# Peptides against a protein of PDB entry 4DOW, part 2

Target 1, 157 residues: chain A of PDB entry 4DOW
Amino acid sequence: TFSWVGRPLPNRKQFQQMYREICMKINDGSEIHIKVGQFVLIQGEDNKKPYVAKLIELFQNGAEVPPKKCARVQWFVRFLEIPVSKRHLLGRSPPAQEIFWYDCSDWDNKINVETIIGPVQVVALAPEEVIPVDQKSEETLFVKLSWNKKDFAPLPP

## One batch from the design tools (peptide; aimed at target 1 E45 W107 T115)

Design b1_p8_4_s3 (made by RFdiffusion4, then SolubleMPNN; from b1_p8_4, 4 letters changed)
Fold by OpenDDE base, seed 5:
Structure b1_p8_4_s3 (fold): chain B 157 residues (1-157), chain A 8 residues (1-8)
Amino acid sequence: as target 1 above (157 residues)
Amino acid sequence: GKLILPAA
């Protein structure tokens, strides 16, 4: 269950109410608050690992009937989402916790908030920094590079 | 593109 936190933010879109924060209520009754700028896991296809995204906007889409709670996101990609024929361009076998900033606009970046599994920690690293082995149950993901469908590049500042 | 499903 998802509900808005706080008052709508000013915006110029007629049929949208924009928000800074949303509340996710989980099965045990506890609540998780997620804000714009945080990272989330999003449910993907069956038998696939969840997608990773950064929340850019939270908004209620009043153009739909009934209105829908939505988010606009910046996508990340897991290594296994990279086409097989292009994976060699990385020049190394990445650890499982490495993700890549998706530097293209060809993907729909609007989602329904009901697809959000929960928050996740994403840490940006310099190329020379070593990705630590996660010994805990909570998975931290790490990003060093971007992917633009043609090649890997240094992470944008 | 990504195929997104509602979370369980």
Scores: peptide ipSAE 0.055, ipTM 0.792, DockQ to the pose 0.184
OpenDDE base, seeds 1, 2, 3, 4: peptide ipSAE 0.044, 0.049, 0.046, 0.053; ipTM 0.759, 0.775, 0.765, 0.785

Design b1_p8_4_s4 (made by RFdiffusion4, then SolubleMPNN; from b1_p8_4, 4 letters changed)
Fold by OpenDDE base, seed 1:
Structure b1_p8_4_s4 (fold): chain B 157 residues (1-157), chain A 8 residues (1-8)
Amino acid sequence: as target 1 above (157 residues)
Amino acid sequence: GKLIRPPA
């Protein structure tokens, strides 16, 4: 169950109410609060790792009937999402914890909040910094570069 | 439902 936290934020978009924070109530009854600017895991396809995204906006879409709780996100991609034919462009074998800023606008960046699995920690690193690999879990993900479907590039500021 | 995206 998802519910808004706090009052709607001022915005100029018709049929939309924007929020800063949303509350996830999970199975044991506990609550997890997620805010704009935080990173989340998004439910992916069957038998695949979840997607990674940064929350840009949280909004209720009143244009839909009934209204839907939505988010606008900045997508990240896992290395294995990149086509096999282009993976060599990285020039190295990344650890499983490395993700890449998706620097294209061809993807829909709106999601239903119900696809959010939970929060995740994402740390930005300089190219020369070593990623502390933990094969036991994906507690923390790391991003150094962007991917624009053609090549890798320095991470945007 | 689950999210499906085009190839990266």
Scores: peptide ipSAE 0.248, ipTM 0.845, DockQ to the pose 0.854
OpenDDE base, seeds 2, 3, 4, 5: peptide ipSAE 0.247, 0.246, 0.243, 0.244; ipTM 0.844, 0.844, 0.844, 0.844; seeds 2, 4, 5 fail the geometry check

Design b1_p8_5 (made by RFdiffusion4)
Pose (drawn by RFdiffusion4):
Structure b1_p8_5 (pose): chain A 157 residues (1-157), chain P 8 residues (1-8)
Amino acid sequence: as target 1 above (157 residues)
Amino acid sequence: PPTVPPLP
């Protein structure tokens, strides 16, 4: 379950209250803070890996009744979310830890916070950097490229 | 429960 942490940010959009941070309680019993700018795993279909997204906004949406806690995200896509016909354009076999900045506006970016599984560490690498492959049996995901429905390209500014 | 639509 989720709760807001502290005061809302200075108001921007009508009927919404924005927050820098959200508190998430687990059945391990503890509390975890997830901030705007951090990444989350978002529950998709039961037979697939979670979506990955960067939190760009956290908000209480008064336009829904009853009101809900929501997030706007920047999507990332997994390699399997890229059309099979386009995968060769990468020119390599990406590891499972690599993901792609999704640079397209076609998919809505608003989610209910209850779809959040939890935070995930996502790291930007230069194209020539290798993915560890280190130890921790890492839960970290790495991003080198964006995908725009047409081609792989550099990370945007 | 809330859902997230799949990628178009």

Design b1_p8_5_s2 (made by RFdiffusion4, then SolubleMPNN; from b1_p8_5 with P1K)
Fold by OpenDDE base, seed 3:
Structure b1_p8_5_s2 (fold): chain B 157 residues (1-157), chain A 8 residues (1-8)
Amino acid sequence: as target 1 above (157 residues)
Amino acid sequence: KPTVPPLP
């Protein structure tokens, strides 16, 4: 169950109410609060790893009946989400924890909040920094580069 | 249906 936290933000969009935070209630009764700017895992297809995204906006879409709780996101891509024919452009075999900033606008960046699995830690690293592989960081994802469907590039500022 | 990025 998802519910808004706090009051809606001032907004000029007639059918959208914007929020800073949403509460995710899980089966054991505990609650997880997720805020704009945090990173989340998004439900993928069966037998595939979840998608990774940064929350940019949280909003209720009043144009739908009934109104839907939505988010706008900045997508990240896992290495296995990159076409096989392009993977060689990286020039190395990345660890499973490495993700890439998706630097294209061709993907729909609107999601239903119900697809959010939970928060995830994403750490930006310089190209020369080593991705830790210890047990403490197994749930942490790391990003060094962007992917724009043509090539890998330095991470955006 | 939930909105997800396209498959590779």
Scores: peptide ipSAE 0.036, ipTM 0.698, DockQ to the pose 0.586
OpenDDE base, seeds 1, 2, 4, 5: peptide ipSAE 0.030, 0.034, 0.034, 0.029; ipTM 0.685, 0.689, 0.687, 0.683

Design b1_p8_5_s3 (made by RFdiffusion4, then SolubleMPNN; from b1_p8_5 with P1S)
Fold by OpenDDE base, seed 2:
Formats: C-alpha cells, sequence, structure tokens
Structure b1_p8_5_s3 (fold): chain B 157 residues (1-157), chain A 8 residues (1-8)
C-alpha cells in the first residue's frame, strides 16, 4: 500500500499533484518512507533482477481514471542488461555492484509506484575509486559511468 | 504489474 506523505507541492501541471514523499506500507505493517531524490528498486521481469532508478518526481496523475500514484525516474542499467555485443566497450569486467546511469530517452521514465520494491543505496564514485566488493553484502550499488547505448562515459562532476 | 522498460 502506498500513500502520500505531506501536502502537495506547487506545480503547473493541470492534472497532476506532486509530492515530496510517499509511504510504502509493507506486509508486516511497518512503513518505509521514500522521498524524491532517493534510489529505489523497481520490479523487473520474471527471472530478472529488479531495475534501479532514482526518483525524480512523485505525483498523482489525475488524467488517468482512476487517478494513479506515479513517479518519474532516472533509470540505471545493470551490466548484464547491456547487450552482450556491447559489453566489451567497458574495457573491464565490472563488479556485480556496479550500475550505469542510463543516458537515453527510449525507456519510459514514468512508473507506477506499485512497482517499487523498496529503497536501495546508490553511491557515485570517481572512475579511479575502487568499488568495495563484499561477497557477503551486495546491497549497495555503485555508479561511475553512464551508458547511452553506444558507449560508456564518465559521469559529470 | 512490473515496470518493463525496453532493454537496450
Amino acid sequence: as target 1 above (157 residues)
Amino acid sequence: SPTVPPLP
């Protein structure tokens, strides 16, 4: 169950109410609060790892009937989501915890909040920084580069 | 339902 936290933020979109925070109530009755700017795991396809995204906007879309709780996201991509034929462009074998900023517009960046599994930690690193690989703890993800379907590039400072 | 963006 998802519910808005706080009052709507000012916006100029006719059929949308924007929010800063959403509450996710899970099965045990506990609540997880997720805010704009945080990173989340999004339910993936069957037999696939969850997608990773940064929340850019939280909004209720009143243009839909019934209104839907939605989010705009910045997608990240896992290395194994990149086509096999292009993985060599990285020039190295990344650790499992590395993800890449998806720098393309072909992915729909609107999601239903019901697809959110929960929050996840994403840490940006400089290219020269070593990703701490812990076989016992892979909960934190790291991003150094962007991927635009053509090549990898360093993240802007 | 899960979000299924097109794979690159």
Scores: peptide ipSAE 0.026, ipTM 0.650, DockQ to the pose 0.664
OpenDDE base, seeds 1, 3, 4, 5: peptide ipSAE 0.019, 0.014, 0.014, 0.021; ipTM 0.622, 0.621, 0.628, 0.625

Design b1_p8_6 (made by RFdiffusion4)
Pose (drawn by RFdiffusion4):
Structure b1_p8_6 (pose): chain A 157 residues (1-157), chain P 8 residues (1-8)
Amino acid sequence: as target 1 above (157 residues)
Amino acid sequence: SPRSFAKK
């Protein structure tokens, strides 16, 4: 379950209250803070890996009744979310830890916070950097490129 | 719809 942490950010959109941070309680009993700018795993279909997204906004949406806690995200896509016909354009076999900045506006970016599984560490690498492949049997995901429905391209600014 | 499960 989720709760807001502290005061809302200075108002920007009508009927919405924005927050820098959200508190998430687990059945391990503890509390974890998820901030705007951090990444989350978002529950998709049961037979697939979670979506990955960067939190760009956290908000209480008064336009829904009853009101809900929501997030706007920047999507990332997994390699399997890229059309099979386009996968060769990468020119390599990406590891499972590599993901792609999704640079397109066609998919809506608003989610209910209840779809959040939890935070995920996502790291930007230069194209020539190698993914560890280190230890921790890492839960970290790495991003080198964006995908725009057409081609792989550099990470935006 | 894309990402429909994120709206639940």

Design b1_p8_6_s1 (made by RFdiffusion4, then SolubleMPNN; from b1_p8_6, 4 letters changed)
Fold by OpenDDE base, seed 1:
Structure b1_p8_6_s1 (fold): chain B 157 residues (1-157), chain A 8 residues (1-8)
Amino acid sequence: as target 1 above (157 residues)
Amino acid sequence: KPLETAKK
């Protein structure tokens, strides 16, 4: 169950109410609050790892019937999501925790919030920095580069 | 069972 936290933010769109924060209620009754700017895991397909995204906007889309709780996201891509024929362009074998900023607009960046599994920690690193892996942050993801379907590039600011 | 995502 998802519910808005706080009052709608000012916006110019006729059929949309924007929010800063949403509450996800878990089966045990506990709550997780997720805010714009945080990173989330998005439900993937069968036998696929969850997608990774950064929340850019949270909004209720009143143009839909019934209204839907939605989000605009910046997509990230896992190495194994990159076509096999292009993976060599990285020039190295990345650790499983590395993800890449998806620098293309061909993907729909609107999601239903019900596809959100939960928050995830994403840390930006310089290319020369080593990805730290320990038990305390074994599920932390790291991003160094962007991927634009043609090549890898320095991470956008 | 898995929810459809916008990422395709």
Scores: peptide ipSAE 0.035, ipTM 0.685, DockQ to the pose 0.208
OpenDDE base, seeds 2, 3, 4, 5: peptide ipSAE 0.034, 0.031, 0.035, 0.035; ipTM 0.686, 0.685, 0.684, 0.686

Design b1_p8_6_s2 (made by RFdiffusion4, then SolubleMPNN; from b1_p8_6, 4 letters changed)
Fold by OpenDDE base, seed 4:
Structure b1_p8_6_s2 (fold): chain B 157 residues (1-157), chain A 8 residues (1-8)
Amino acid sequence: as target 1 above (157 residues)
Amino acid sequence: EPLATAKK
């Protein structure tokens, strides 16, 4: 179950109410609050690892009946989402915890919040920094580079 | 189970 936290933010978009925070009530009864700017796991295809995204906007789409709780996101990609023929461009075999900033506009960046599995920690690293693989950090994802379907590049500002 | 369809 998802519910808005706080009052709608001022905005100029018709039929849209903007929010800063949303509450996820999970099956054990506890609640997780997710805010704009945080990173989330999003349900992907069956038997595949979840998608990773950064929340850019949280909004209710009042143009739909009933109104839908939505989010606008910045996508990340896992290495296995990159075509096999282009993986060599990285020049190394990345650890499982590495993800890449998706630097393309060909994907829709609007999602339904009900596809959100939960929050995830994403840490930006310099290219020379080593990704830690200790037990306590296994749930943390790391990003060093962007991917624009043509090549890898330094992270955007 | 809701799935993300935004990625294509």
Scores: peptide ipSAE 0.063, ipTM 0.798, DockQ to the pose 0.199
OpenDDE base, seeds 1, 2, 3, 5: peptide ipSAE 0.061, 0.057, 0.059, 0.061; ipTM 0.791, 0.788, 0.792, 0.795

Design b1_p8_6_s3 (made by RFdiffusion4, then SolubleMPNN; from b1_p8_6, 4 letters changed)
Fold by OpenDDE base, seed 2:
Structure b1_p8_6_s3 (fold): chain B 157 residues (1-157), chain A 8 residues (1-8)
Amino acid sequence: as target 1 above (157 residues)
Amino acid sequence: MPLETAKK
């Protein structure tokens, strides 16, 4: 169950109400609050790891009937999500905890909040920084590079 | 990231 936290933020979109925070209530009654700017895991397809995204905007889409709780996100891509034929472009074997900033506009960046599994920690690193690898944990993900379907590049500022 | 069916 998802519910908005706080009052709507001012915006100029006629059929949308923007929010800063959403509350995810799970079965045991506990609550997880997720805010714009945080990173989340998004439900993947069967036999696939969850997608990783940064929340850019939280909004209720009043143009839909009934209104939908939605989010605009910045997608990240896992190494194994990159086409096999292009993985060699990285020039190294990344640790499982490394993800890449998806630098394209060809994918829909709007999701239903109901697809959110929960929050995740993502840390940006410089290329020369070492990724702490814990083979038993994916608690923290790390991003050094972007992926634009053509090549890897330094992270945008 | 989502599948190609999620293209804009």
Scores: peptide ipSAE 0.093, ipTM 0.710, DockQ to the pose 0.228
OpenDDE base, seeds 1, 3, 4, 5: peptide ipSAE 0.088, 0.090, 0.091, 0.091; ipTM 0.715, 0.710, 0.710, 0.667; seeds 1, 5 fail the geometry check

Design b1_p8_6_s4 (made by RFdiffusion4, then SolubleMPNN; from b1_p8_6, 4 letters changed)
Fold by OpenDDE base, seed 2:
Structure b1_p8_6_s4 (fold): chain B 157 residues (1-157), chain A 8 residues (1-8)
Amino acid sequence: as target 1 above (157 residues)
Amino acid sequence: EPLETAKK
């Protein structure tokens, strides 16, 4: 169950109400609050790791019937989401905790919030910084590079 | 059952 936290933010979009924060209530009754700017895990396909995204906007889309709680996101990709034929372009074998900023517009960046599994920590690193690898946990993901379906590149500023 | 995502 998802519910908005706080009052809607001012905006000029006719059919949308924007919010800063959403509350995710899970089965045991506990609550997880997620804010714009945080990173989330999003339900993936069967037998695949969850997708990773940064929340850019939280909004209720009144243009839909019934109104939908939505988010606009910046996508990230896991290494194994990159086509096999192009993985060599990285020039190294990344740790499992590394993700990449998806620098393409071919994916819809609007999601339904009910696809959110929960929050995740993402840390941006310089290319020369070492990723602290802990094989026993995926508590923190790390991003050094972007991926634009053609090559890897330094992170956008 | 997983919900459809916008990532495709």
Scores: peptide ipSAE 0.060, ipTM 0.766, DockQ to the pose 0.221
OpenDDE base, seeds 1, 3, 4, 5: peptide ipSAE 0.056, 0.059, 0.058, 0.058; ipTM 0.763, 0.767, 0.765, 0.763

Design b1_p8_7 (made by RFdiffusion4)
Pose (drawn by RFdiffusion4):
Structure b1_p8_7 (pose): chain A 157 residues (1-157), chain P 8 residues (1-8)
Amino acid sequence: as target 1 above (157 residues)
Amino acid sequence: SLDPRIHE
């Protein structure tokens, strides 16, 4: 379950209250803070890996009744979310830990915070950097490129 | 497409 942490950010959008942070309680019993700018795993279909997204806004949406806690995200896509016909354009076999900045506005970016599984560490690498492949049997995901429905391209600014 | 349940 989720609760807001502290005061809302200075008001921007009507009927919404924005927050820098959200508190998430687990059945391990503890509390975890997830901030705007951090990444989350978002529950998709039961037979697939979670979506990955960067939190760009956290908000209480008064336009829904009853009101809900929501997030706007920047999507990332997994390799399997890229059309099979386009996968060769990458020119290599990406590891499972590699994901892609999704640079397209066609998918809506608003989610209910209850779809959040939890935070995930996502790291930007230069194209020539190798993915560890280190130890921790890492839960970290790495991003080198964006995908725009057409081609793989550099990470945006 | 995305799972519509994430928007519910």

Design b1_p8_7_s1 (made by RFdiffusion4, then SolubleMPNN; from b1_p8_7, 3 letters changed)
Fold by OpenDDE base, seed 4:
Structure b1_p8_7_s1 (fold): chain B 157 residues (1-157), chain A 8 residues (1-8)
Amino acid sequence: as target 1 above (157 residues)
Amino acid sequence: SLPPHIFE
């Protein structure tokens, strides 16, 4: 279950109540608080790894009946989410922990919070920095580049 | 420096 944490943020968006933080109650009864600006895993397809996204906004969508708890996200893509025919454009074989900033507006960036699996750690690296692939970093994802469906590009310095 | 907006 998901519930809002704290008071609604001041905003002028019609039919939307904005929040900074949401509480996710998991099966064991414990609670995880997720804030705007954090990175999360989003439920993927049946046999696919979860999507990765940064939370940009948390809001209750009052335009829907009944109102829905939603989020606006910045998507990241895993290498294996990139079409096979385009993967060669990277010019290297990335580690499984590497993700890419999705620099396109064609994807719907609004999600239902119920699709959030949980938080995830994302670390930005300079192009020359090595992605650590040891056991201690297996749960951490790393981003160096963006992907815009045409090519990879370095993140702005 | 890395783009701060990624983590802001």
Scores: peptide ipSAE 0.041, ipTM 0.745, DockQ to the pose 0.036
OpenDDE base, seeds 1, 2, 3, 5: peptide ipSAE 0.041, 0.021, 0.039, 0.038; ipTM 0.741, 0.622, 0.739, 0.738

Design b1_p8_7_s2 (made by RFdiffusion4, then SolubleMPNN; from b1_p8_7, 4 letters changed)
Fold by OpenDDE base, seed 2:
Structure b1_p8_7_s2 (fold): chain B 157 residues (1-157), chain A 8 residues (1-8)
Amino acid sequence: as target 1 above (157 residues)
Amino acid sequence: SLPKHIFE
């Protein structure tokens, strides 16, 4: 169950009400609040790991019937989501914790909030920085590079 | 330093 937290933010988009925060109610009755700017896991396809995304906007889409709670996101991709034929372009074997900033517009960046599994920690690193691989940090994902379907590139400053 | 566009 998802519900808006707080009042709608001022905006000029017709049929859209924007919010800063959403509440995710868990089965045990506990609640998780997720805000714009945070990173989340999105439900993947069968037998696939969840997608990773940064929340850019939270909005109710009043143009739909019934109105839907939606989000606009910046996608990340896991290494195994990159086509096999292009993985060699990385030039190294990344740890499982590494993700890549998806720098393409071919993916729809609007999602339904009900596909959100929960929050996740994402840390940006310089290319030369070592990704820590230990039991304490296995839940944290790390991003060093972007992927634009053609090549990997350093993240812009 | 961290890229601003990711965490701003």
Scores: peptide ipSAE 0.064, ipTM 0.794, DockQ to the pose 0.035
OpenDDE base, seeds 1, 3, 4, 5: peptide ipSAE 0.059, 0.057, 0.050, 0.056; ipTM 0.789, 0.777, 0.771, 0.785; seed 4 fails the geometry check

Design b1_p8_7_s3 (made by RFdiffusion4, then SolubleMPNN; from b1_p8_7, 4 letters changed)
Fold by OpenDDE base, seed 2:
Structure b1_p8_7_s3 (fold): chain B 157 residues (1-157), chain A 8 residues (1-8)
Amino acid sequence: as target 1 above (157 residues)
Amino acid sequence: SLPEHIFE
């Protein structure tokens, strides 16, 4: 169950009400609040790991019937989501915790909030920084590079 | 330095 937290933000988009925060109610009755700017896991396809995304906007789409709670996201991709034929372009074997900023517009960046599994920690690192691999950092994902379907590139400074 | 846009 998802519900908006707080009042709608001022905006000029027709049929859209924007919000800063959404509440995710868990089965045990507990609640998780997720805000714009945070990173989340999105439900993947069968037998696939969840997608990783940064929340850019939270909005109710009043143009739909019934109105839907939606989000606009910046996608990240896991290494295994990159085509096999292009993985060699990385030039190294990444740790499981590494993700890549998806720098393409071919993916729809609008999602339904009900596909959100929960929050996740994402840390940006410089290319020369070592990704820690220990039990304490297993749940943390790290991003060093972008992927634009053609090549990997360093993140803009 | 790390890009701030990741967290903006």
Scores: peptide ipSAE 0.036, ipTM 0.720, DockQ to the pose 0.035
OpenDDE base, seeds 1, 3, 4, 5: peptide ipSAE 0.035, 0.028, 0.035, 0.032; ipTM 0.711, 0.694, 0.716, 0.707

Design b1_p8_8 (made by RFdiffusion4)
Pose (drawn by RFdiffusion4):
Structure b1_p8_8 (pose): chain A 157 residues (1-157), chain P 8 residues (1-8)
Amino acid sequence: as target 1 above (157 residues)
Amino acid sequence: SPRHEARK
Protein backbone atom coordinates (compact mmCIF):
# COMPACT_ATOMS: atom_id res chain seq x y z
CA THR A 1 0.00 0.00 0.00
CA PHE A 2 1.09 3.58 -0.67
CA SER A 3 1.10 6.90 1.11
CA TRP A 4 2.31 10.32 0.20
CA VAL A 5 5.30 11.70 2.02
CA GLY A 6 4.94 15.21 3.36
CA ARG A 7 3.65 18.27 1.55
CA PRO A 8 2.72 18.51 -2.14
CA LEU A 9 4.95 20.32 -4.55
CA PRO A 10 3.95 23.84 -5.65
CA ASN A 11 0.70 23.44 -7.61
CA ARG A 12 0.96 23.02 -11.41
CA LYS A 13 -2.12 21.28 -12.73
CA GLN A 14 -5.65 21.80 -11.60
CA PHE A 15 -7.32 18.93 -9.75
CA GLN A 16 -3.97 17.32 -9.14
CA GLN A 17 -1.52 17.49 -6.24
CA MET A 18 2.08 16.62 -7.12
CA TYR A 19 4.57 14.91 -4.81
CA ARG A 20 8.29 14.41 -4.99
CA GLU A 21 8.06 11.12 -3.15
CA ILE A 22 5.81 8.18 -2.38
CA CYS A 23 6.07 5.68 0.44
CA MET A 24 5.53 2.01 -0.30
CA LYS A 25 4.95 -0.60 2.42
CA ILE A 26 5.81 -4.27 1.69
CA ASN A 27 4.65 -7.51 3.38
CA ASP A 28 8.25 -7.78 4.51
CA GLY A 29 6.76 -5.04 6.65
CA SER A 30 9.17 -2.26 5.83
CA GLU A 31 8.79 1.13 4.13
CA ILE A 32 10.48 2.16 0.93
CA HIS A 33 10.57 5.64 -0.50
CA ILE A 34 10.28 5.98 -4.34
CA LYS A 35 11.11 9.41 -5.75
CA VAL A 36 10.41 11.25 -8.99
CA GLY A 37 13.47 10.54 -11.15
CA GLN A 38 13.84 6.98 -9.90
CA PHE A 39 12.78 3.93 -11.87
CA VAL A 40 10.09 1.35 -11.21
CA LEU A 41 9.08 -2.02 -12.35
CA ILE A 42 5.44 -1.80 -13.36
CA GLN A 43 3.21 -4.95 -13.36
CA GLY A 44 2.27 -5.99 -16.87
CA GLU A 45 0.67 -9.24 -18.00
CA ASP A 46 1.32 -12.16 -15.71
CA ASN A 47 3.38 -14.09 -18.32
CA LYS A 48 5.82 -11.22 -19.07
CA LYS A 49 8.59 -9.21 -17.40
CA PRO A 50 7.54 -5.96 -15.71
CA TYR A 51 7.52 -2.81 -17.71
CA VAL A 52 10.28 -0.40 -16.74
CA ALA A 53 9.70 3.25 -16.38
CA LYS A 54 11.32 6.38 -15.06
CA LEU A 55 9.02 8.31 -12.69
CA ILE A 56 8.64 11.78 -14.05
CA GLU A 57 5.68 12.83 -11.88
CA LEU A 58 3.85 11.55 -8.83
CA PHE A 59 0.40 12.86 -8.22
CA GLN A 60 -2.96 12.62 -6.49
CA ASN A 61 -5.46 12.85 -9.33
CA GLY A 62 -8.62 14.64 -8.24
CA ALA A 63 -10.14 14.12 -11.70
CA GLU A 64 -10.78 10.51 -10.83
CA VAL A 65 -13.37 9.60 -8.24
CA PRO A 66 -12.59 8.29 -5.88
CA PRO A 67 -9.21 9.99 -6.23
CA LYS A 68 -6.21 7.88 -6.98
CA LYS A 69 -2.48 8.06 -6.57
CA CYS A 70 -0.91 8.25 -10.06
CA ALA A 71 2.43 8.55 -11.79
CA ARG A 72 3.53 9.86 -15.14
CA VAL A 73 6.42 8.01 -16.52
CA GLN A 74 8.98 7.96 -19.24
CA TRP A 75 8.72 4.48 -20.71
CA PHE A 76 11.50 2.14 -21.46
CA VAL A 77 10.98 -0.92 -23.61
CA ARG A 78 12.49 -4.30 -23.43
CA PHE A 79 14.04 -5.90 -26.49
CA LEU A 80 11.04 -8.19 -26.83
CA GLU A 81 8.76 -5.14 -27.01
CA ILE A 82 10.53 -4.07 -30.19
CA PRO A 83 8.97 -5.56 -33.33
CA VAL A 84 10.83 -8.71 -34.33
CA SER A 85 11.33 -7.26 -37.81
CA LYS A 86 13.19 -4.31 -36.37
CA ARG A 87 15.42 -6.10 -33.91
CA HIS A 88 18.23 -6.64 -36.38
CA LEU A 89 18.63 -2.86 -36.66
CA LEU A 90 20.44 -2.94 -33.34
CA GLY A 91 23.18 -4.97 -34.95
CA ARG A 92 23.83 -7.06 -31.83
CA SER A 93 22.21 -9.34 -29.28
CA PRO A 94 21.34 -7.29 -26.21
CA PRO A 95 21.61 -8.91 -22.76
CA ALA A 96 18.43 -9.29 -20.72
CA GLN A 97 19.57 -6.46 -18.45
CA GLU A 98 19.72 -3.97 -21.30
CA ILE A 99 16.67 -1.90 -21.92
CA PHE A 100 15.82 1.00 -24.28
CA TRP A 101 14.63 4.55 -23.78
CA TYR A 102 11.33 4.70 -25.52
CA ASP A 103 11.28 7.90 -27.52
CA CYS A 104 7.75 8.15 -28.76
CA SER A 105 4.55 9.81 -27.48
CA ASP A 106 2.06 7.27 -28.76
CA TRP A 107 1.67 5.25 -25.59
CA ASP A 108 0.01 7.03 -22.69
CA ASN A 109 2.34 7.68 -19.79
CA LYS A 110 -0.06 7.79 -16.81
CA ILE A 111 -0.15 4.84 -14.44
CA ASN A 112 -1.83 4.02 -11.13
CA VAL A 113 0.80 3.67 -8.44
CA GLU A 114 -0.76 0.36 -7.44
CA THR A 115 0.71 -1.08 -10.61
CA ILE A 116 4.18 -0.40 -9.25
CA ILE A 117 6.02 -3.51 -8.13
CA GLY A 118 8.88 -1.49 -6.72
CA PRO A 119 12.00 0.51 -7.48
CA VAL A 120 14.60 -0.71 -9.96
CA GLN A 121 18.09 0.59 -10.54
CA VAL A 122 18.50 1.67 -14.12
CA VAL A 123 21.90 2.91 -15.35
CA ALA A 124 22.92 4.85 -18.45
CA LEU A 125 26.01 3.55 -20.20
CA ALA A 126 28.01 4.94 -23.07
CA PRO A 127 27.54 2.85 -26.20
CA GLU A 128 31.05 1.44 -25.90
CA GLU A 129 30.68 0.44 -22.26
CA VAL A 130 30.13 -3.21 -21.49
CA ILE A 131 27.38 -4.37 -19.26
CA PRO A 132 28.44 -6.07 -16.09
CA VAL A 133 28.02 -9.05 -16.13
CA ASP A 134 29.67 -8.34 -12.85
CA GLN A 135 28.33 -10.03 -9.70
CA LYS A 136 25.57 -9.21 -7.29
CA SER A 137 23.77 -11.38 -9.83
CA GLU A 138 22.67 -7.91 -10.63
CA GLU A 139 19.13 -6.62 -10.48
CA THR A 140 20.34 -3.46 -12.25
CA LEU A 141 19.16 -2.61 -15.77
CA PHE A 142 21.27 -0.67 -18.23
CA VAL A 143 20.36 1.67 -20.95
CA LYS A 144 22.53 2.70 -23.91
CA LEU A 145 20.01 3.57 -26.65
CA SER A 146 16.58 4.90 -27.37
CA TRP A 147 14.07 3.21 -29.62
CA ASN A 148 11.69 5.43 -31.63
CA LYS A 149 9.57 2.81 -33.48
CA LYS A 150 11.93 3.22 -36.43
CA ASP A 151 15.50 2.96 -35.34
CA PHE A 152 17.80 2.73 -32.37
CA ALA A 153 19.35 6.08 -31.60
CA PRO A 154 21.30 7.88 -28.85
CA LEU A 155 19.88 8.72 -25.47
CA PRO A 156 18.14 12.09 -25.50
CA PRO A 157 19.34 15.00 -23.35
CA SER P 1 -4.45 -0.23 -25.82
CA PRO P 2 -0.68 -0.37 -25.14
CA ARG P 3 0.24 -1.27 -21.69
CA HIS P 4 -3.32 -0.88 -20.43
CA GLU P 5 -2.50 -2.97 -17.35
CA ALA P 6 -0.54 0.02 -16.00
CA ARG P 7 -3.70 1.98 -15.71
CA LYS P 8 -5.54 -0.59 -13.55

Design b1_p8_8_s1 (made by RFdiffusion4, then SolubleMPNN; from b1_p8_8, 3 letters changed)
Fold by OpenDDE base, seed 2:
Structure b1_p8_8_s1 (fold): chain B 157 residues (1-157), chain A 8 residues (1-8)
Amino acid sequence: as target 1 above (157 residues)
Amino acid sequence: APRAEAFK
């Protein structure tokens, strides 16, 4: 169950109410609060790891009937989501915890919040920084580069 | 579904 936290933020869109924070209430009654700017795991396809995304906007889309709780996201991709034929372009074997900023517009960046599994920690690193790899956990993901379906590139500012 | 194609 998802519910808005706080009052709507001012915006100019007629049919949308924007929010800063959403509450995810899970089965045991506990609550997880997720804010704009945080990273989340999004339900992936069957037999696939969850997608990773950064929340850019949280909004209720009143243009839909019934109104939907939505988010606008920046997508990230896991290395194994990159086509096999192009993985060599990275020039190294990344740790499992590395993800890549998806720098394309071909994917819809709007999601229903119901697809959110939960929060995840993502840390941006410079290319020369070492990714601390814990083989026993994927608690923290790391991003150094973007992927634009053609090549890897330095992270956008 | 998430990540549906946006410009088709």
Scores: peptide ipSAE 0.270, ipTM 0.858, DockQ to the pose 0.159
OpenDDE base, seeds 1, 3, 4, 5: peptide ipSAE 0.268, 0.269, 0.268, 0.268; ipTM 0.859, 0.858, 0.857, 0.858

Design b1_p8_8_s2 (made by RFdiffusion4, then SolubleMPNN; from b1_p8_8, 4 letters changed)
Fold by OpenDDE base, seed 2:
Structure b1_p8_8_s2 (fold): chain B 157 residues (1-157), chain A 8 residues (1-8)
Amino acid sequence: as target 1 above (157 residues)
Amino acid sequence: APRAQAFK
């Protein structure tokens, strides 16, 4: 169950109410609060790892009937989501915890919040920085580069 | 579904 936290933020869109924070209430009654700017795991396809995304906007879309709780996201990709034929372009074997900023517009960046599994920690690193890999956990993901379906590139500022 | 293609 998802519910808005706080009052709507001012915006100019007629049929949308924007929010800063959403509450995810899970089965045991506990609550997880997720804010704009945080990273989340999004339900993936069957037999696939969850997608990773950064929340850019949280909004209720009143143009839909019934109104939907939505988010606008910046997508990230896992290395294994990159086509096999192009993985060599990275020039190295990344740790499992590395993800890449998806720098394309071909994916819809709007999601229903119901697809959110939960929060995840993502840390941006410079290319020369070492990714601290814990083989026993994927608690933290790391991003150094973007992927634009053609090549890897330095992270956008 | 998430990541539906926005354009083709």
Scores: peptide ipSAE 0.245, ipTM 0.848, DockQ to the pose 0.147
OpenDDE base, seeds 1, 3, 4, 5: peptide ipSAE 0.243, 0.243, 0.244, 0.240; ipTM 0.849, 0.846, 0.847, 0.846

Design b1_p8_8_s3 (made by RFdiffusion4, then SolubleMPNN; from b1_p8_8, 4 letters changed)
Fold by OpenDDE base, seed 5:
Structure b1_p8_8_s3 (fold): chain B 157 residues (1-157), chain A 8 residues (1-8)
Amino acid sequence: as target 1 above (157 residues)
Amino acid sequence: KPYSEAFK
């Protein structure tokens, strides 16, 4: 169950109410608050790992009947989501914890909040920095590069 | 791109 936290933020969109925070109530009755700017895991396809995204906006879309709780996101991609024919462009075998900033506009960046599994920690590293593997940060994801469907590129400072 | 702001 998802419910808005706080009052709607000021905006000029007639049928959209924007929010800063949403409450996610899970099976055991506990609650997780998720805010704009946080990183989240999004439900993936069958037999696929969850997608990774940064929340940019939280809004209720009143143009739909019934109204839907939605979010706009910045996508990240896992290495295995990169086409097999392009993976060699990385020049190395990345650890499982590495993800890439998706620098392309071909993906719809609007999601239903119901697809949110939960929050996740994402840490940016310089290309020369080592990704800690099999340590306390096994649940933490790391990003060094962007992917634009053509090549990998370092994240700007 | 908002890379720097994304990770502050």
Scores: peptide ipSAE 0.082, ipTM 0.803, DockQ to the pose 0.040
OpenDDE base, seeds 1, 2, 3, 4: peptide ipSAE 0.078, 0.077, 0.080, 0.075; ipTM 0.797, 0.796, 0.801, 0.801

